# Peptides against a protein of PDB entry 1MQS: the designs that were tried, part 87

Target 1, 223 residues: chain A of PDB entry 1MQS
Amino acid sequence: ILKMLFLNKDLNNNDNITTITDDIFNQQEIIWKVLILDIKSTATISSVLRVNDLLKAGITVHSLIKQDRSPLPDVPAIYFVSPTKENIDIIVNDLKSDKYSEFYINFTSSLPRNLLEDLAQQVSITGKSDKIKQVYDQYLDFIVTEPELFSLEISNAYLTLNDPKTTEEEITGLCANIADGLFNTVLTINSIPIIRAAKGGPAEIIAEKLGTKLRDFVINTNS

## One batch from the design tools (peptide; made by RFdiffusion4, then SolubleMPNN)

Design b2_p18_5_s1 (from b2_p18_5, 8 letters changed)
Fold by OpenDDE base, seed 5:
Structure b2_p18_5_s1 (fold): chain B 223 residues (1-223), chain A 18 residues (1-18)
Amino acid sequence: as target 1 above (223 residues)
Amino acid sequence: MDLTKELKELIEKYRKEL
């Protein structure tokens, strides 16, 4: 996984994750990149790495492949996704759209020959094969845990957030409390969240607050 | 496994068929 995050450069396999990330962070120029995941690979990454590890690896943003993503045409992208027709189609669409500057594609398991052929065929039509810098497949022997449901046990949160009589201050306060709870959960489970929120509502406010807390935490842990 | 070379070769093959 770390090798992938450093664009498949050779790393010292005898070092622990913290030592590797610290050494690279201190001694090498950080290449900032976006990490694109699917549900399966998200669980894998979350089980192995911490938020600080991603930052030290130069991951500025991570998101789901099926999620609407903002274009970052000057930023290289690392895909770490399942070898499926759907994911290949999305990658090719991202390539067509010039969504990123460079494409480093890592499949979570072996890529079938038919899908390799399909990828090649689609890329040939785009005329943008030069943007594809690497394609890897790998074997992940990680136990992917099923998604777990948890509750923050905040009474009447849904009702409060959707009641037209609720004041903006009350909404903001509740969103802050939710963000605090989520932040504590992230720290407790030592997982890296992909934050997905609906736009234009309390969920976006919560997402922004949580994002800020996570960034601040990472900055403080690097000090 | 690094599939980059193989992919590039296949892309070139398909490009010639267009």
Scores: peptide ipSAE 0.653, ipTM 0.961, DockQ to the pose 0.373
Fold by OpenDDE base, seed 3:
Structure b2_p18_5_s1 (fold): chain B 223 residues (1-223), chain A 18 residues (1-18)
Amino acid sequence: as target 1 above (223 residues)
Amino acid sequence: MDLTKELKELIEKYRKEL
């Protein structure tokens, strides 16, 4: 997994993930990348890596493959997704739209021959095969725990956020409290969240605040 | 497994058929 995050560069065989990330962070210029995941690969990554490990690996943002993603035409992308027709079609569409500068594709399990042929055929039509830098398949056998639902138990949060009489300052304050709670949860479970938020509302504010807190924490921990 | 070379070869094959 770490090798994938470093674009399959040769890593020193260190026994500890933290040691590997620290060594690379200290020795090499960090190349910032986008990491595209699916539900299965998200669970895999979360079981092995910490949020800080991803940032040390140069992952600036991670997103779900089925999520709407903004184009970053100057940023390389790492795909770590299941070998499905659906995911292949999405990758090809991202290629067609010049969504990223370079494509590093890693399948979470063996890629069937028919899907390899399909990928090749679709890419051939785009004329953008040069952007595909690497394609790997892997054999991953990870035990993933069932997702859990939790609540921060903030009293009257829904009512406050939906009351037209609530001031912008009150909304901002509540969003900050929610973001703090989520941040503490992330630290407690030592997992990497994928943040999804509806646009144009309090959820977006919370997502932004949480993202900032996570980034600040990592920067301060690495200083 | 690294499939990069194989994919590139297949892409070139399909390109020639267009």
Scores: peptide ipSAE 0.651, ipTM 0.961, DockQ to the pose 0.352
Fold by OpenDDE base, seed 4:
Structure b2_p18_5_s1 (fold): chain B 223 residues (1-223), chain A 18 residues (1-18)
Amino acid sequence: as target 1 above (223 residues)
Amino acid sequence: MDLTKELKELIEKYRKEL
């Protein structure tokens, strides 16, 4: 997250947020930026950063992507939003309207190929591709509540998984979503975890799915 | 992952198709 706020500059990962922000704040001229969020990313940011951290990172204002936002044509914008068609369309519209000077786009999770293509196609029509400075997809589809505890913020996951009326298909689907979120979390942490799950329930299903994803990833990255 | 280069390439591809 901090790296994103500093336009993906290299940061010392061994430092805490306060140290990083203080060091950068003291050493460099602050580039003021707008931060555009969605509901999900707002929760993510709020769980990790304080208001003071945002200010030290040069975030002058933050807004929801779906909110009416005033044009700031001389101000660079950081988008940190879910990789959805809706958000892509809004970003492109903001680009068309010259809402900001520069666009630093960070998706909260992996950007599907079809959406990447759609973004590219739409931007090509605008003739304003030069304003797009960076595009990243992240793996920050989680809320950090404490250093060793995080939440995927999947609504009613516990209830759904424990409701006897829930269908096997629903459980399977939810487990897949959870596994995806955990996978993204692992990639964000940049460490391969030891997976521990209770046997005989959804946790085991999730663990298996996650394990498969991790194995596939390791194989594909080492190839 | 940094998608910037890939996006720029795709944009250019689509631009040429216009």
Scores: peptide ipSAE 0.654, ipTM 0.962, DockQ to the pose 0.759
Fold by OpenDDE base, seed 1:
Structure b2_p18_5_s1 (fold): chain B 223 residues (1-223), chain A 18 residues (1-18)
Amino acid sequence: as target 1 above (223 residues)
Amino acid sequence: MDLTKELKELIEKYRKEL
């Protein structure tokens, strides 16, 4: 999340959120930004960040994507929203209206190819593609429902993994997505978990993938 | 995943088709 709030720049992840925000606030010029959320991403942000953390990251104001928002043509905007046709249409409309100076788009989950194509097509018509600075997907998408319980809010994961009609490719893809979500959660909390999973099923596959990602991260951070 | 480059390429493709 902090990486997103700092326009996907590399941050030293060895410090807690407070230390990172304090150091950046004290040492660097704060780029003031608008944060645009949807209902799902609002829950995600609220689970891990305080209002003061947002301010220290340069977020002056945050709003829901479906709300009427005042134009701030000199202010860059961070979108952190679900990859839906509706959200894409709103982003494009905001672009057409010169709502903000720059657009940093972060989708909470994987962006389907058809929606990527739709976004590209619509933006091409506007002639304002230069205002789109970044597009990311598969971002931090988790909710803290309880102090000890986390959810990735992946729809029908259990049903998909247990349906005999589901292909191995679909299972592998879903397991990868879950592992990515868990990995992002770990990075956000800045706590390395002890991984436990049931043997002989998708949970083991996920645990293996997550373990690999964590090991790779540690190796790359120490190099 | 960073989709910026891919998006820009697709935008350019569609622009040429207009």
Scores: peptide ipSAE 0.655, ipTM 0.963, DockQ to the pose 0.537

Design b2_p18_5_s2 (from b2_p18_5, 9 letters changed)
Fold by OpenDDE base, seed 2:
Structure b2_p18_5_s2 (fold): chain B 223 residues (1-223), chain A 18 residues (1-18)
Amino acid sequence: as target 1 above (223 residues)
Amino acid sequence: MDLTEELKKLIEKFRKEL
């Protein structure tokens, strides 16, 4: 996994993940990348990496492959997804739309020959094969854990956020508190979440604040 | 496994068939 995040460069296998990430972060120019995951790969990554490890590896944004993602045509992308026809079609569509500058594709398990050929056929039509820099398949022996549901136990949060009498300042303050709680939870669980929030509401505010906190944490810990 | 070269080969094959 860590090797994948560093674009499959050779890493000294004798060092712990933290040492490797710290050394690379401090000594090398960080190539900022987007990480595209699916549900399975998210669980896998969360089981082996800490939140700060992704950012130390230069992952600026991570998202689910099936989510609507904004184009970042100047940013390289790492795909770490299941070897499925659906994911291949999405990757090819992302390629067609010039969604990213470069494509580093890593499948979570062995890619069947028929899917490799399908990928090749579709890419051949696009004329954009030069943007595909790497394709790997892997054998990951990780137990996928079931999603955990937790609560921050903030009294009347839903009511406060939906009460028309609540001021914008109160909403902002509450969202900040929720983001702080989520941040602490993320650090405690030592998992890397994909943040999903509905647009146009308090959830988006919380997601933005949480994202900022995570980024700031990594910047400050590496300073 | 690194499939990059194999993919590139296949892409070229399909490109020639177009």
Scores: peptide ipSAE 0.629, ipTM 0.956, DockQ to the pose 0.372
Fold by OpenDDE base, seed 1:
Order: sequence, then C-alpha cells, then structure tokens
Structure b2_p18_5_s2 (fold): chain B 223 residues (1-223), chain A 18 residues (1-18)
Amino acid sequence: as target 1 above (223 residues)
Amino acid sequence: MDLTEELKKLIEKFRKEL
C-alpha cells in the first residue's frame, strides 16, 4: 500500500509504516495527491492505515469513485479500486473531463485481459493517454475484521478448492492468488509471520508458495 | 503487476485502427 501511495517507487526502508512515513515526510518534498477508492478498497485502506498515515504519504483528500468529485486539474490522482467495467468507465470519464493532472491506476486484484483492452480502447478515443502514468493490478486486497483476524475476501475459495470438478490448474491458480494476497498482507503490516498450515491440502500448497515468496523477498532486499 | 507498458501498447494499437 505505501508503495502505491508513493507512486510505486521503490521504498528502501524496512521500517514500520510510521517510520517510513515520518522519514519520507521529513526528507522529501511531499507530492500531494488525491486518493480515489471504492467501498472494498476503503475497507482495506482503513484496516491498515490511519488518516495521519495518508496525510504523511501526501494524500490530501480521499473520495469514493462513485461520489461527485470536484475537479483538481493540477493534482495527481491515485485510483485504488476494483477491476470492474464500471470503475474503468468512471476513470475514463474523469480522464475526458480533465479531472486530475495525472492518473495512477491501481486495481485491487487482477485485471482481466478484456477489461485491459476495454480501458485501452476507451483511452485511445480520448487522446489523453499521456495523462495515464501507471497501471498496476493485484494490489493488497484484505480486510482486518478483528485485531488478529483478517480476510482476503476471495469469493467461493472453499467451494472451488473442494469441488471435485475443479481442475489442477484452477486450484494452482487460486493457491497462487491466495499466496500473493498473503504476501502483500505481510509487506503491508511489515511483520513476517510464522506460517502454520494443515498438511495434505491446499493450505500446505499456499504455505509453501508464501514461504518461497518471503524467502525470495528477503534475499532480494538484502542483496 | 505493472501493466503500464502493455496498456500503452494496446492504446497505440487502437489508435492506429481509428
């Protein structure tokens, strides 16, 4: 999340969210930005960050994507929203209306190819493609419901993993997505977990994938 | 995943078709 708030720049600081935001706030010129969310991403952000953290990251205002928003043509915007046709249409409309100076688009989960193509097609018609600076997907999508409980809110995960009609490819794909979500969660909370999983099932596969990702990350950050 | 370059390529493709 912090990386997104800093326009996906590499953050070399392995400190907690507060330390990172304090250091950046004190050492660098703050780029003031608008943060545009949907209901799901609002819950995600609110579970991880405080209002003061957003301010320190240069978020001057935040709004829901479906709300009426005043034009801020000189201010860059960060979108952190679900990969839906509706959200894409709104982003394109904001682009057409010169709502913001720059567009940094971050989808909360994987963007389907058809929606990527739809976005591209609509943007091509506007002639304003230069304002789109970044597009990312597969960001952190989790909600902390209790102090020690969180959910990735992956619909029908249990059903998919236990349906005998589900293919190995589908299981592998889902396990990878879950591992990615957990990995992003670890990075966001800046706490390396002790991984415990039931043996002989999808949980073990997920744990192994997550463990590999964490090891690779530690190696790459120490190199 | 960073989709920026892929998006730019697709935009250019559609622009050429207009």
Scores: peptide ipSAE 0.634, ipTM 0.959, DockQ to the pose 0.559
Fold by OpenDDE base, seed 5:
Structure b2_p18_5_s2 (fold): chain B 223 residues (1-223), chain A 18 residues (1-18)
Amino acid sequence: as target 1 above (223 residues)
Amino acid sequence: MDLTEELKKLIEKFRKEL
């Protein structure tokens, strides 16, 4: 998985995940990427990686492949999805739409020959084969434990938060909605998280709002 | 497995058939 997040570059396998991510984060130029997942791969990633690991790997945003995703034409994308006809069609549509700058495709299991040929045929029609940089299939046999990674399924959240035309009121409103979603998630899982957020942006606003909600809740439930 | 080269080969094959 880590190898995939670093565009299948060779990593020193003798180090633990934390050491690898710390060394790369401190010593190398971070390539910021989008990660596209499906339900199965989300569970897989959640079982082995933490949110902070994704950030250290240069993942700025992760989304489900079937969700409406905002175009990021200057950002490379990593697909980590099941080898299905449906996912291939979506990837090709994203390619046609110039949704990302580069496409790094990783299938969660072996890609059947017929689907490889289908992918090739569809890509040949687009004339955009140069944007496909890598295609891998993998043998991931992980026992999925409780998910540590989830999505709130908020459409265009990244664009809204990064568009200079977005008003402060719109940002504040979206941050409030995200904080509410996170709060509800915390209540559902019945566990109080340690909140970590980047400073100087929407993530800090969300963290502050969520922290306040959690503190208020704890005070009210312990009285 | 790295399928990149195989994919590129197939793409070229289909392009010639168009």
Scores: peptide ipSAE 0.619, ipTM 0.955, DockQ to the pose 0.343
Fold by OpenDDE base, seed 4:
Structure b2_p18_5_s2 (fold): chain B 223 residues (1-223), chain A 18 residues (1-18)
Amino acid sequence: as target 1 above (223 residues)
Amino acid sequence: MDLTEELKKLIEKFRKEL
């Protein structure tokens, strides 16, 4: 995994993750990258790496492959996803749309020959094969931790957020508190969250606040 | 496994067939 995050550069296999990340972080200019995951690979990454590890690897943002993602045409992308037809189609679509500057594709398991050929065929039509820098498949026997449900145990949060009598200021304040709680949870669990929220409500506000906090934390940790 | 070169080869093959 670390090798993938460093664009498959040779790493000293005898070093601890922390040592590797520290050494690379201190010795090399950080190349900022986007990390594109699916549900399975998210679990894999979260089980092995910490948020700080991703940051040290130059991962500026990570998202799910099926999520709407903003184009970052000047930023290289690392895909770490299951070898499925669906994911290949999405990658090719991202390529067609010039969503990223470079594509480093890593499949979480062996890529079947037919899918490799399908990828090749689709890419050939795009005329953008030069943007694909690497394609790897992996044998990841990583134990995917089952999704855990947790609560921040904020009293009456749902009621407060849905009460018509609640002021915008109160909602905003509560959303900030929830975001703080989630942020602290992320730091405590030391996992990399993919934030998912319903649009048009408090959940979106919370997601935005949490995203900002995480980004700010990253900036402050790198300063 | 690194599939990059194999992919590039296949892409070129398909390109020629277009």
Scores: peptide ipSAE 0.618, ipTM 0.956, DockQ to the pose 0.377

Design b2_p18_5_s3 (from b2_p18_5, 8 letters changed)
Fold by OpenDDE base, seed 4:
Order: sequence, then C-alpha cells, then structure tokens
Structure b2_p18_5_s3 (fold): chain B 223 residues (1-223), chain A 18 residues (1-18)
Amino acid sequence: as target 1 above (223 residues)
Amino acid sequence: MDLTKEFKELVKEYREKL
C-alpha cells in the first residue's frame, strides 16, 4: 500500500508504516495527490492505514470512484480499485474529462489480460495515454482485521464450500479464487507461510493451489 | 506487478489500428 501511495517507488521493507512515512515525509517534497478508491479498497486502506498515514503520503483527498468528483486538473490521481470493467470505464471517462493531471492506476488484484486490453483500447481512442503514468496490479484485495487474521471478503464462501448442492466445478472455481486471494496476501506480507489445512475438504484444495502458486513464484523470482 | 510497459505497448498497437 505505501509503495503505491508513493507512486510505486522502492521503499525499505523493514520499517513500520510510521517510520516509512516519517522518513519520506522529511526527506522528500510531498507531491499532493488524490486517492480514488472503491468500497473494497476503502476497507483495505482503512484496515492498514490511518488518516494521518494518508496525509503523510501526500494524499490530500480520497474519494470513491463512483462518487461525483470535482475535477482537479492540476493534481495527480492514484486509483486503487478493483479490476473491473466498470472501474475501467470510469477511469477512462475521468481521463477523457481531464479530471486529473496524471493517472496512477493500481488494481487491487491481478488485472485480467482482457481488461488490460480493454483499458488500452479505450485509452488509445482518447489520445490521452500520456496522462497515464502507471498501471499496476497490487494484489491487495484483502482486509486486515488483525495482524494475523485476514479476510478476502468473498461473499458466501463458507456457505458455498459447505453446501452439498454446490457443484465440484463451483467448489474448484471458488477454491481457485480463495487461493489467489491468499497468494496476494502472502505477497503483500512478503513472507512465505507454512500452509496448514484440514484434510479432505476445500481447505486442502486451497492449500494445494496456494502451495503451487507460491512454489512457482519462488522459482520464478529466484531465477 | 508493473503493467505500465505492457499497457503502453498495447495502447500503441490499438492506436495504430485506428
């Protein structure tokens, strides 16, 4: 999150949020930015950061993407939103309207290729691609409720996984989504967990999928 | 992941098709 707020500059990973924000705040000229969120990312941000942290990161205003927002054509904007067609369309509309000076787009989870292409296609039509400075997927589609407790906020996940009427395909799909969310969480924490799951159920499927993703990631990053 | 480069390349490709 902090890296995103500082326009994805490299930050020292070992410092707490306060130390990082204080150090950056004291060392660099603050670039004031607008932060555009959706409901999900608002919850994520609120779980990790305080208002003071946002201010120290140069966030002057934060707003929901679906809210009517006043144009700030001289102010750069950070979008931190879910990778959805709806959000992409809104971002493109904001671009068309010159709502902000610069656009730093950060998706909360992995951006599907089709949506990346859609974004690119729409932006190409506007002729304003130069205003888009960054496009990231941040893998922050989770809520931190406690230091060691995370929620992916997947609606009815428990019910779906435990409903005997749920198809194997539905279970597999949901398990994949959960594994993706957990993977994103692990990447955010920057530590490889020991995975423990109950045997003989969805948890084992999730654990296996997550384990595979983590192994693949470690192999690819160490190469 | 930083998608900026890939995005810019895609934008260029689509622009060339216009």
Scores: peptide ipSAE 0.666, ipTM 0.964, DockQ to the pose 0.756
Fold by OpenDDE base, seed 5:
Structure b2_p18_5_s3 (fold): chain B 223 residues (1-223), chain A 18 residues (1-18)
Amino acid sequence: as target 1 above (223 residues)
Amino acid sequence: MDLTKEFKELVKEYREKL
């Protein structure tokens, strides 16, 4: 996994994740990248890495492959996704749309020959094959975690956020409280969250606040 | 496994057929 996050450069395998990330962070210029995941690979990453590890590896943003993602045409992307026709089609679509500057594709398991050929065929039509810098398949043993539901025990949150009589200040305050709860949950679980929020509503406010808290935490822990 | 070379070769082959 770490090798992939450093664009498949050779890393000394004998060091702890923390030692590797610290050494690289201190010795090399960090290349900031986007990490594109699916549900399965999210579980894999979360089981092995901490939020701080991703940031030290230069991962500025991580997102699900199936979600609507903002274009970052000047930022290289690492894909770490299942070898499926659906994911290949999405990658090709992202390539067509110039969503990222460079594409480093890593499949979570062995890529079947027919899918490799399909990927190559589709990419050939785009004329943008030069943006694809790497294609890897991986063999990773991981613990599949099932999605868990939890509650922050905030009473009437849904009603408050959807009541037209609720003031913007009240909404902002509630969103801050929710973000604090989520932040504490992330720290407790020691997992890497992928934040998905609806645009233009309280969920986006919460996502922004949570993102800021996570970034601040990482900056403060590195210092 | 690094599939980059094989991938690039396949892309070239498909491009030549177009």
Scores: peptide ipSAE 0.662, ipTM 0.963, DockQ to the pose 0.371
Fold by OpenDDE base, seed 2:
Structure b2_p18_5_s3 (fold): chain B 223 residues (1-223), chain A 18 residues (1-18)
Amino acid sequence: as target 1 above (223 residues)
Amino acid sequence: MDLTKEFKELVKEYREKL
């Protein structure tokens, strides 16, 4: 996994993840990149890496492949996704739309020959094959568990956030408390969340606050 | 496994058929 995050460069395998990430962070120019995952690969990454490890690897943002993602045409992307026709079609669509500057494609398991040929055929039509820098398939020898559902058990949070009598200050305060709870949860479980929130409501406020806390934490721990 | 070379070769083959 770490090798993939460093664009499949050779890493000295004798050190722990922290030592490797620290050495690379200190010795090499960090190339900032986007990490595109699916549900399965998200669980895989979360089982092995901490939030800080991704940032030390130069991952500026991570998203699900099926999510609407904003174009970042000047930013390289690492895909770490299941070898499916659906994911291949999305990658090709991202390539067609110039969504990223470079494409580093890593499949979570063996890529069947027919899918490799399909990928190549579709890419050939785009004329943008030069943007695809790497194609890898991986062998993951561990079982990824399903994501766990958790709750902060904040009583009446939904009612409070949707009550027209609730003040903006009360909403902001509650959103801050929720974001703090989520932040503490993330630190406790030592997993990297993909944050999803509806736009234009309290969920967006919470997501922004949580995102800021996570970014600040990582900046402060690297300092 | 690194499939990059094989992929690039396949792309070339398909491009030549266009």
Scores: peptide ipSAE 0.666, ipTM 0.963, DockQ to the pose 0.389
Fold by OpenDDE base, seed 3:
Structure b2_p18_5_s3 (fold): chain B 223 residues (1-223), chain A 18 residues (1-18)
Amino acid sequence: as target 1 above (223 residues)
Amino acid sequence: MDLTKEFKELVKEYREKL
């Protein structure tokens, strides 16, 4: 996994994840990248890496492949996704739209020949094959724990957020409390969240606050 | 496994058919 995050450069295999990330962080200019995952690969990454490890590897943002993603035409992307026709079609569409500068494609398991041929055929039509720098398949069979549903049990949160009489200051304060609770949950689970929020509402405010807290925490722990 | 070379060769083959 770490090798993939460093664009499959040779890493000293004898060192633990922390030592490898620290050495690279201290010795090399960090190339900032986007990491694109699916549900399965998200669980895999979360089981092996911490939030700090991803940031030290130069992962600025990670997103789900099926999520609407903003174009970052000057940023390289790492795909780490299941070898499915659906994911291949999405990758090709991202290529067609010039969503990223470079494409590093890593499948979570063995890529069947028919899917490799389909990917190659579709890419050939785009004329943008030079943007695809790497294609790898991995043999990662991680036991994914079932998704857990949890609640922060903040009293009257829904009512407060949806009451027209609630002030912007009250909403902002409540969103900060929710973000703090989520931040503590992330630290407790020692897992990297993918943040999904609806635009134009309290969920976006919470997502922004949580993102800031996570970034600040990582910066402060690296100092 | 690194499939990059094989992939690039396949792309070339399909491009030549276009």
Scores: peptide ipSAE 0.661, ipTM 0.963, DockQ to the pose 0.370

